# Ledger of designs, part 153: peptides against a protein of PDB entry 3JWR

Target 1, 323 residues: chain A of PDB entry 3JWR
Amino acid sequence: TRELQSLAAAVVPSAQTLKITDFSFSDFELSDLETALCTIRMFTDLNLVQNFQMKHEVLCRWILSVKKNYRKNVAYHNWRHAFNTAQCMFAALKAGKIQNKLTDLEILALLIAALSHDLDHRGVNNSYIQRSEHPLAQLYCHSIMEHHHFDQCLMILNSPGNQILSGLSIEEYKTTLKIIKQAILATDLALYIKRRGEFFELIRKNQFNLEDPHQKELFLAMLMTACDLSAITKPWPIQQRIAELVATEFFDQGDRERKELNIEPTDLMNREKKNKIPSMQVGFIDAICLQLYEALTHVSEDCFPLLDGCRKNRQKWQALAEQ
Target 2, 298 residues: chain A of PDB entry 3JWR as posed
Amino acid sequence: TRELQSLAAAVVPSAQTLKITDFSFSDFELSDLETALCTIRMFTDLNLVQNFQMKHEVLCRWILSVKKNYRKNVAYHNWRHAFNTAQCMFAALKAGKIQNKLTDLEILALLIAALSHDLDHRGVNNSYIQRSEHPLAQLYCHSIMEHHHFDQCLMILNSPGNQILSGLSIEEYKTTLKIIKQAILATDLALYIKRRGEFFELIRKNQFNLEDPHQKELFLAMLMTACDLSAITKPWPIQQRIAELVATEFWEQGDQVGFIDFVCTQLYEALTHVSEDCFPLLDGCRKNRQKWQALAEQ

## One batch from the design tools (peptide; made by RFdiffusion4, then SolubleMPNN)

Design b2_p11_5_s4 (from b2_p11_5, 4 letters changed)
Fold by OpenDDE base, seed 3:
Structure b2_p11_5_s4 (fold): chain B 323 residues (1-323), chain A 11 residues (1-11)
Amino acid sequence: as target 1 above (323 residues)
Amino acid sequence: SLEELAGEIFF
């Protein structure tokens, strides 16, 4: 395609020029082509292209295929969300110095997972999928959408001309797919809530050890969530804009719940309850986000900007809630 | 509730 030709021929700017090592990064001013260039730079600077013998054209095609399989009519869970998740992962690995704590296969899996974790997202949560008796709800009992996202990820990875993992051995391939699956499934916040207590307790007791395979898996799950939720850490103007996108998508679901299911939506998804957004954001930060970024900062102090951003945004949302 | 937030918010 013309898009592939343009991407494959383009000079890829440095990570410094693209500012993709910054936790404060914003994609708002970037074209789709520039987001793809950023993605190439992430793979290159993490040594994934060299270490796994990726062909440049294949990587370009894969990136464009991933982007194509996000829906444009979804306000938040689109390519830009996946791209921002991957950028946060890259920043956490580089600026946050987590790269030195992980294997190349783990890094490869996390980056693929971050880009792929919401593939073909429909702008509705698992609860809606279940209540609407969608065909996907017949295939999976739990983490319905996350299983679908992984299936889409696997489909793309196996598509002709998109096989970025063709340079891996059979064992490396199996390991990578296992980690990708676990990482995508970990983005189900229900699973995060279930597992986070173990992680926080290990940190609290100073017993956390990445050399333990179970604790490594747990950490990768927590890191995925930290990147997935990283919008809450962004500078306030960026945070506000992203919160508007999230609210738009949730209100769209709420409107569908009224129309299609004849139910009253929860306050979070109720367009008539816009005035509760600030207090709900404070509640979300306190219940879900703060402890995660605190724990991550204990694993690597260089991740502090994520925690600091989260704290600052809590203050801003609290001030709005008091008006 | 935490369950409500977890089921709905992927910030």
Scores: peptide ipSAE 0.065, ipTM 0.807, DockQ to the pose 0.474
Fold by OpenDDE base, seed 4:
Structure b2_p11_5_s4 (fold): chain B 323 residues (1-323), chain A 11 residues (1-11)
Amino acid sequence: as target 1 above (323 residues)
Amino acid sequence: SLEELAGEIFF
């Protein structure tokens, strides 16, 4: 395609030029082509292109295929969200120095998972999918959308000309797919809530050990969630803008819940409760985000900017809630 | 509560 030719022929700027190592990164000013160039740089600078013998054209095609399989009519859960999740993963790996704690296969899997974790997202949560009796709810009982996202990821990886994993051995391929699946499923916040207590307790007791396979898996899940929620850590102007996108999508779901399901939406998804957004954001930060970024910072102190950003945004939301 | 928040996000 014309887009593929343009991407494949383009000079890929450095990570420094693209600022993709910064936890404060914003994609708002970037074109779709520039987001694809950033993605190429992430693969290159993580040594994934070299170590797994990725062909440049195949990587370009794969990136464009992933981007194409996000919906444009979804306010938040679109390519830009996936791209920002991957950028936070890249920043955590590089600036946060998590790269040195992981294998190349784990890094490969996490980056693919971050980019793929919301593929074909429909702008509604698992509860809506279940309550609407969508066909996907018949295929999966739990983490419905996350299973679908993984299926889409696998479909793309196996599509002609998109096989970025063709340089892997059979065993490496199996391992990578296992980690990708686990990482995508980990973005179900319901699973995060169930598992986070074990992670926090290991950190609190100074018993956390990445050499333990179970603890490694747990860490990768927590890291995925930390990147998926990373909008909450961004500089305040960026945080506000992303919060508006999230609110738009949630209100769209709430409107559909009223019209299609004849139910009163929760405050989070109720357009009439827009004035509750600041207090709900404080509640979300306290209940979901703070302990995660605290724990991540204990694993790697260089991830502190995520925690600091989260704390700063809590203060900003609290100030608005008091107004 | 956390359960209420979880309900708002997931239910």
Scores: peptide ipSAE 0.046, ipTM 0.793, DockQ to the pose 0.267
Fold by OpenDDE base, seed 5:
Structure b2_p11_5_s4 (fold): chain B 323 residues (1-323), chain A 11 residues (1-11)
Amino acid sequence: as target 1 above (323 residues)
Amino acid sequence: SLEELAGEIFF
């Protein structure tokens, strides 16, 4: 395609020029081409292209295929969300110095997973899919969308001309796919809530050890969630704008819940409860986000900007909730 | 519950 030709021929700017190492990064001003260039830079600077012998054209095609398999009519869970998740992963690996704690296969899997974790998202949550008796709800009982996202990821990875993993041995390939699947499934916040207590307790007791395979898997899951939720850590103007996108998508679901399911939506998805957004954001930060970024900062102090951003945004949301 | 809320929020 013309898009592929343009991407493959383009000079890829440095990570410094693209600011993709910054936890404060925003994609709002970037074109789709620039987001693809940023993604190439992430793979290159993480040594994934060299170490796994990725062909440039194949990587370009794969990135464009991933981007194409996000829906444009979804307010938040689109390519830009996946791209920002991957950028936060890149920043955590580089600026947060987590790269030094992981294998190349784990890094490869996390980056692919971050980009792929919401593929073909429909702008509705697992609860809606289950309640609407969607065909996907017949295939999977739990983490319905996350299983679908992984299936889409696997489909793309196996598509002609998109096989970025063709340079891997059979063992490396199997390991990578296992980690990708686990990482995508970990983005189900219901699973995060179930698992986070173990992670926090290991940190609290000073017993956390990445050399333990189970603790490694747990950490990768927590890191995925930290990157997936990283919008809450962004500078206030960015955070506020992303929160509006999230609210738009949730209100769209709430409107569909009224129309299609004949139910009253929860406050979070109720357009009429827009005035509760600030207090709900404070509650979300306290219940879900703060402990995660605190724990991540204990694993690597260089991840402090995520925690600091989360704390600052809590203050901003609290101030709005008091108006 | 927080688990129910988390099941609803897919950031």
Scores: peptide ipSAE 0.069, ipTM 0.801, DockQ to the pose 0.487; fails the geometry check
Fold by OpenDDE base, seed 2:
Structure b2_p11_5_s4 (fold): chain B 323 residues (1-323), chain A 11 residues (1-11)
Amino acid sequence: as target 1 above (323 residues)
Amino acid sequence: SLEELAGEIFF
């Protein structure tokens, strides 16, 4: 395609030029092509292209395939969300110094997972999928969408000309896919809620050890969630704009809940309750986000900008909630 | 509940 040709032939700017090492990064001013260039730079600077012998054209095609398999009519859970998740992962690995704590296969898996974790998202949550009796709800009992996202990820990875993992040994390939699956499934916040207590307790007791395979898996899950939620850490103007996209998607679901399911939506999904957004954001930060970024910062102090951003945005939302 | 919150909120 012309898009592939353009991408494959383009000079990929440095991470510094693209600012993709910054936790404050915003994609708002970037074209789709530029987001793809950023993604190439992430793979390159993490040594994934070299270490796993990725062909440039194959990587370009894969990136475009991933992007294509996000829906454009979904307000938030689209390519830009996945891209921002991956950028946060890159920043956490580089600026946050987490790269040195992980294997190359883990890094490879996390980056693929971050880009793929919401593939073919429909703009509705798992609860809606279950209640609507969607065909996906017959295939999976829990983490319905996350299983679907992984299936989409696997489909793309196995598609002709998209096989970015072809340079891996069979054992490396199996390991990578296992980690990708675990990482994508970990983005189900229900699983985060179930598992985070163990992580926080290990941190609190100063017993956290990445040499333990179980704790490593736990950390990768927490890191995925931290990147997935990273919009909450962004500079206030960016955070506020992203929150509007989230609200739009949630309100669209709420509208569908009324029309299709004859259910009055929760406040979060209720367009008529938009005045509660600031207080709900404060609640979300307190209940979900702060402890995670605190714990992550204990693992690597260089991740502090995520925590600091989250705290600053809490203050901003609190101020709005008090009006 | 936290589970309800987790089921609804995906930032």
Scores: peptide ipSAE 0.068, ipTM 0.805, DockQ to the pose 0.541; fails the geometry check

Design b2_p11_6_s1 (from b2_p11_6, 7 letters changed)
Fold by OpenDDE base, seed 1:
Structure b2_p11_6_s1 (fold): chain B 323 residues (1-323), chain A 11 residues (1-11)
Amino acid sequence: as target 1 above (323 residues)
Amino acid sequence: ELDELRELLAS
């Protein structure tokens, strides 16, 4: 395609030029082509292209395939969300120095997972899918969408000309896919809530050890969530804009809940209760975000900008909630 | 509100 030709022939700017190592990164000013160039740079600077002998054209095609399999009519859970999740992962690995704590396969898996974690998202949560009796709800009991995202990820990875993992041994391939699956499934906030207590206790007791395979898996799950939620850490103008996108998608779901399911939406998804957004954001930060970024900062102090950003945005949302 | 959010995020 013309798009593939343009991407494959383009000079890829440095990570510094693209600012993709910055925790304060914004994609708002970037074209789709530029987001793809950023993605290539992430793979290159993490040594994934070299270490796993990726062909440039195959990587380009894979990136474009991933982008294409996000829906354009979804306000938040689209390619830009996946791209920002991956960028935060990249920043955490590089600027946050987490790269030195992980294997190349884990890094490969995390980056693929971050880009793929919301593939073919429909702009509705698992609860809606269950209540609507969607065909996906017949296939999976829990983490319905996350299983679908992984299925889409696997489909793309196995598609002709998209096989970025073809340079891996059989064992490396199996390991990578296992980690990808675990990482994508970990983005289900229900699973995060279920598992985070174990992680926080290990940190609190100073018993956290990445050499333990179970604790490694737990950490990768927490890191995925930290990147998935990273919009909450961004500079206030960026955070506010992303919060508007989230609200738009949630309100769209609420409208569908009224129309299709004949139910009254929760406050979070109720367009008529938009005035509660600031207080709900404070609640979200306190209930979900703060402890995670605190724990992550204990694992790597260089991740502090994420925690600092989260704290600053809590103050901003609190100020709005008081008006 | 926090309980509703937790319920929604956990559902």
Scores: peptide ipSAE 0.039, ipTM 0.785, DockQ to the pose 0.147
Fold by OpenDDE base, seed 2:
Structure b2_p11_6_s1 (fold): chain B 323 residues (1-323), chain A 11 residues (1-11)
Amino acid sequence: as target 1 above (323 residues)
Amino acid sequence: ELDELRELLAS
C-alpha cells in the first residue's frame, strides 16, 4: 500500500525529537504516519528490532495492521488510545528506568500488548457485551473483550507479512505470547481490582521482589494498567480533552443501553449526568489511580511524574467538582 | 457513588 511504502521509506526521528520519552507526551498534533513513526522508534530504542531481528518492512506492516484493526468510530478506545498506552510504556521503561528490571522478552511482550490491548474495541464494556448477549459473550465468560483483543492480536501476528516475532526461537515465541496474553488480560480493570491488593501489600511490607516469577507477573499486570490509565496523569489540558473522549464513548454506550437494552444507564454512562463528571473523576483517581502510581513510584522513583500528574489532575477535578 | 464506580469498573 501507499501508506506502507511511505512509512517504510520515512526517516524515523529520534525519541528526543518525538518526545516519546516524556510522560507529558501528547499525540494530538500527530498525524497517523507520525504515530507509526513513533512506534517504530519505540521498538528500535528498546533494542527490540536488533535483538529479535525484525525486518523493517514487517514491523511497518504490523504497526499499520494493528492501527487498521482499531475502529475509527469509537471515541476513546481507538488507535490513539493504544498508541498512548504504548508511549507511556516506553516512557516508563526508559525515563522510568523500568527497562533495567525486565528481560527483553518481557519488554517485547509489553510493547506489543500495549499496542494491541484494545484491538477491535467496540466502544462498549464487558457488561454491555454480556447483557446484549453478543456472540463474544458465548465464547468467553470473563474478560470478554480482553480475550477478543488478544485473539485479534494473535491473528495479526500470524498474518502474512506481519510476523514481527519470526526471529524468535520457539521457546522465546511461546514465552512472548504467554506474556502478551497475560498483559492484555490484565487490562481488565476487574482483574486489576482483584489483584492490586497483593501488589500494594508487597510494596508496603517492602517484600516486593521482581526475581520472584509470581511477583514479576503481578508487576507486569500493574504496569500495563498504569499505562492503560495514563491519560489521568497527563497535563491538565490533555487530561480534559481525553476525559471528554471517554465521556463521549460512555454516553454513547448509555444511549445504546437505553435504546437497545431498555435500561437506565449508570451515572458514568448517563449523558444527563454530565455535571457529575468532575466528582466521578475524583472518585476514579482516589479509588483506582493514586495507589497504583504510588506503588509504581516505589518500584521506580523515576516514575514519579505519573504520580505527580495524577495528583495535579485530582486537584483540578476537585476544583471543578466544588463549583 | 464510589461503590458504584468500583462496581462499574469491576464489571
Scores: peptide ipSAE 0.036, ipTM 0.770, DockQ to the pose 0.148
Fold by OpenDDE base, seed 4:
Structure b2_p11_6_s1 (fold): chain B 323 residues (1-323), chain A 11 residues (1-11)
Amino acid sequence: as target 1 above (323 residues)
Amino acid sequence: ELDELRELLAS
C-alpha cells in the first residue's frame, strides 16, 4: 500500500526528537504516520529490531495492521489509546529504568501487548457485551474483550508479511505469546482488583523479588495496568481532554444501555450525571490508581513522574468537585 | 460508593 511505502521509506526521528521517553508525552499533535514512526523508534531503541532480527518492512506492515484493526468510530479505545499505552510502557522501560529489570522477551511481549491490548474494541465494556448476549460472550466467560483483543493480536502476528516474531526460536515464540496473553488479560480491571493486593503486600513487606517467576508475572500485569491507566498521570490539559474522550465513550454506552437494554445506566455511564465526573475521577484515583503508582515507584523510583502526575490530577479533580 | 465504583470499573 502507499501508506506502507511511505512509512517504510521514512526517516525515523530519534526518541529525543519524538519525546517518547517523556511521561508527559501527548499524541494530540501527531499524525497517524508520526505515531507509526514513534512505534518504530520504540522497537528500535528497546533493541527489539536487532535482537530478534525484525525486517523493517515487516515491522512497518505489522504496525499499520495493528492500527488498522482499531475502530475509528470509538471515542477512547482506539489506536491513539493503544499508542499512548505503548508510549507509557516505553517511557517506563527507558526513563523509568524498568528495562534493566526485564528480559528482552518480556520487553518484546509488553510492547506488543500494549499496542494490541484493545484491538477491535467496540466502545463498550465486558458487562455490556455480556448483557447484550453478544457472540463474544458465548466464546469467553471472563475478560471477554481482553480474550478477543489477544485473539486479534495473534491473528495479526500470524498474518502474511506481519510476522515480526519470525526471528524467534520456537521456545522464545511460545514464551513471548504467553506473556502477551497474560499482559493483555491483565488490562481487565477486574483482574487488577483481584491481584493488586498481593503485589501491594509484597511491596509493603519489602518481600518483592523479580527473580521469582510468580512475582515477575504479577509485576508485568501491574505494569500493564499502570500504562493502560496512564492518562490519569498526564499534565492537566491532557488529562482533561482524555477524560472527555472517556466520558464520551461511557455516555455512548449508557445511552445504548437505556435504548437497547432498557437499563438505567450507572452514574459513570449516565450523561445526565456529567456534573459528577470530577468526584468520580477523585474516587477512581483513590480506589484504583494511587496505590498502583505508589507501588510502581517503590519498584523503580524513576517512575515517580507517574505518581506525581496522578497526585496533581487528583488535586485538580478535587478542586472541581468542590465547585 | 467506592466499592460500587470498583465494581463498575471492573465490569
Scores: peptide ipSAE 0.033, ipTM 0.755, DockQ to the pose 0.158
Fold by OpenDDE base, seed 3:
Structure b2_p11_6_s1 (fold): chain B 323 residues (1-323), chain A 11 residues (1-11)
Amino acid sequence: as target 1 above (323 residues)
Amino acid sequence: ELDELRELLAS
């Protein structure tokens, strides 16, 4: 395609030029081509292209295929969300110095998972999928959409000309897919809530050890969530804009709940309760976000900008809630 | 409200 030709022939700017190592990064001013260039730079600077013998044209095709399999009519859970999740992962690995704590296969899996974790998202949560009796709800009992996202990820990875993992051994391939699956499933916040207590307790007791395979898996899950939620850490103007996108998508779901299911939506999904957004954001930060970024900062102090951003945004949302 | 946030982010 013309798009593939343009991407494959383009000079890829440095990570410094693209500012993709910054936790304060914003994609708002970037074209789709520039987001793809950023993605190539992430793979290159993490040594994934060299270490796993990726062909440049195959990587370019894969990136464009992933982007294509996000829906444009979804306000928040689209390519830009996946791209921002991957950028936060890259920043956490580089600026946050987590790269030195992980294997190359784990890094490869996390980056693929971050880009793929919401593939073919429909702009509705698992509860809606279940209540609407969608065909996907017949295939999976829990984490319905996350299983679908992984299936989409696997489909793309196995598609002709998209096989970025063709340079891996059979064992490396199996390991990578296992980690990708676990990482995508970990983005179900229900699973995060279930597992986070173990992680926080290990940190609190100073018993956290990445040399333990179970604790490594737990950490990768927490890191995925931290990157997935990283919008809450962004500078206030960026946070406000992203919160508007999230609210738009949630209100669209609420409108569908009224129309299709004949139910009154929850406050979060209710367009009529827009004035509750600031207080809900404070509640979200307190219940879900703060402890995670505190724990992550304990693992690597260089991740402090994520925690600091979250705290600053809590203050801003609280001030709005008091008006 | 927390359950709503959980449902929101679990998607």
Scores: peptide ipSAE 0.041, ipTM 0.795, DockQ to the pose 0.196; fails the geometry check

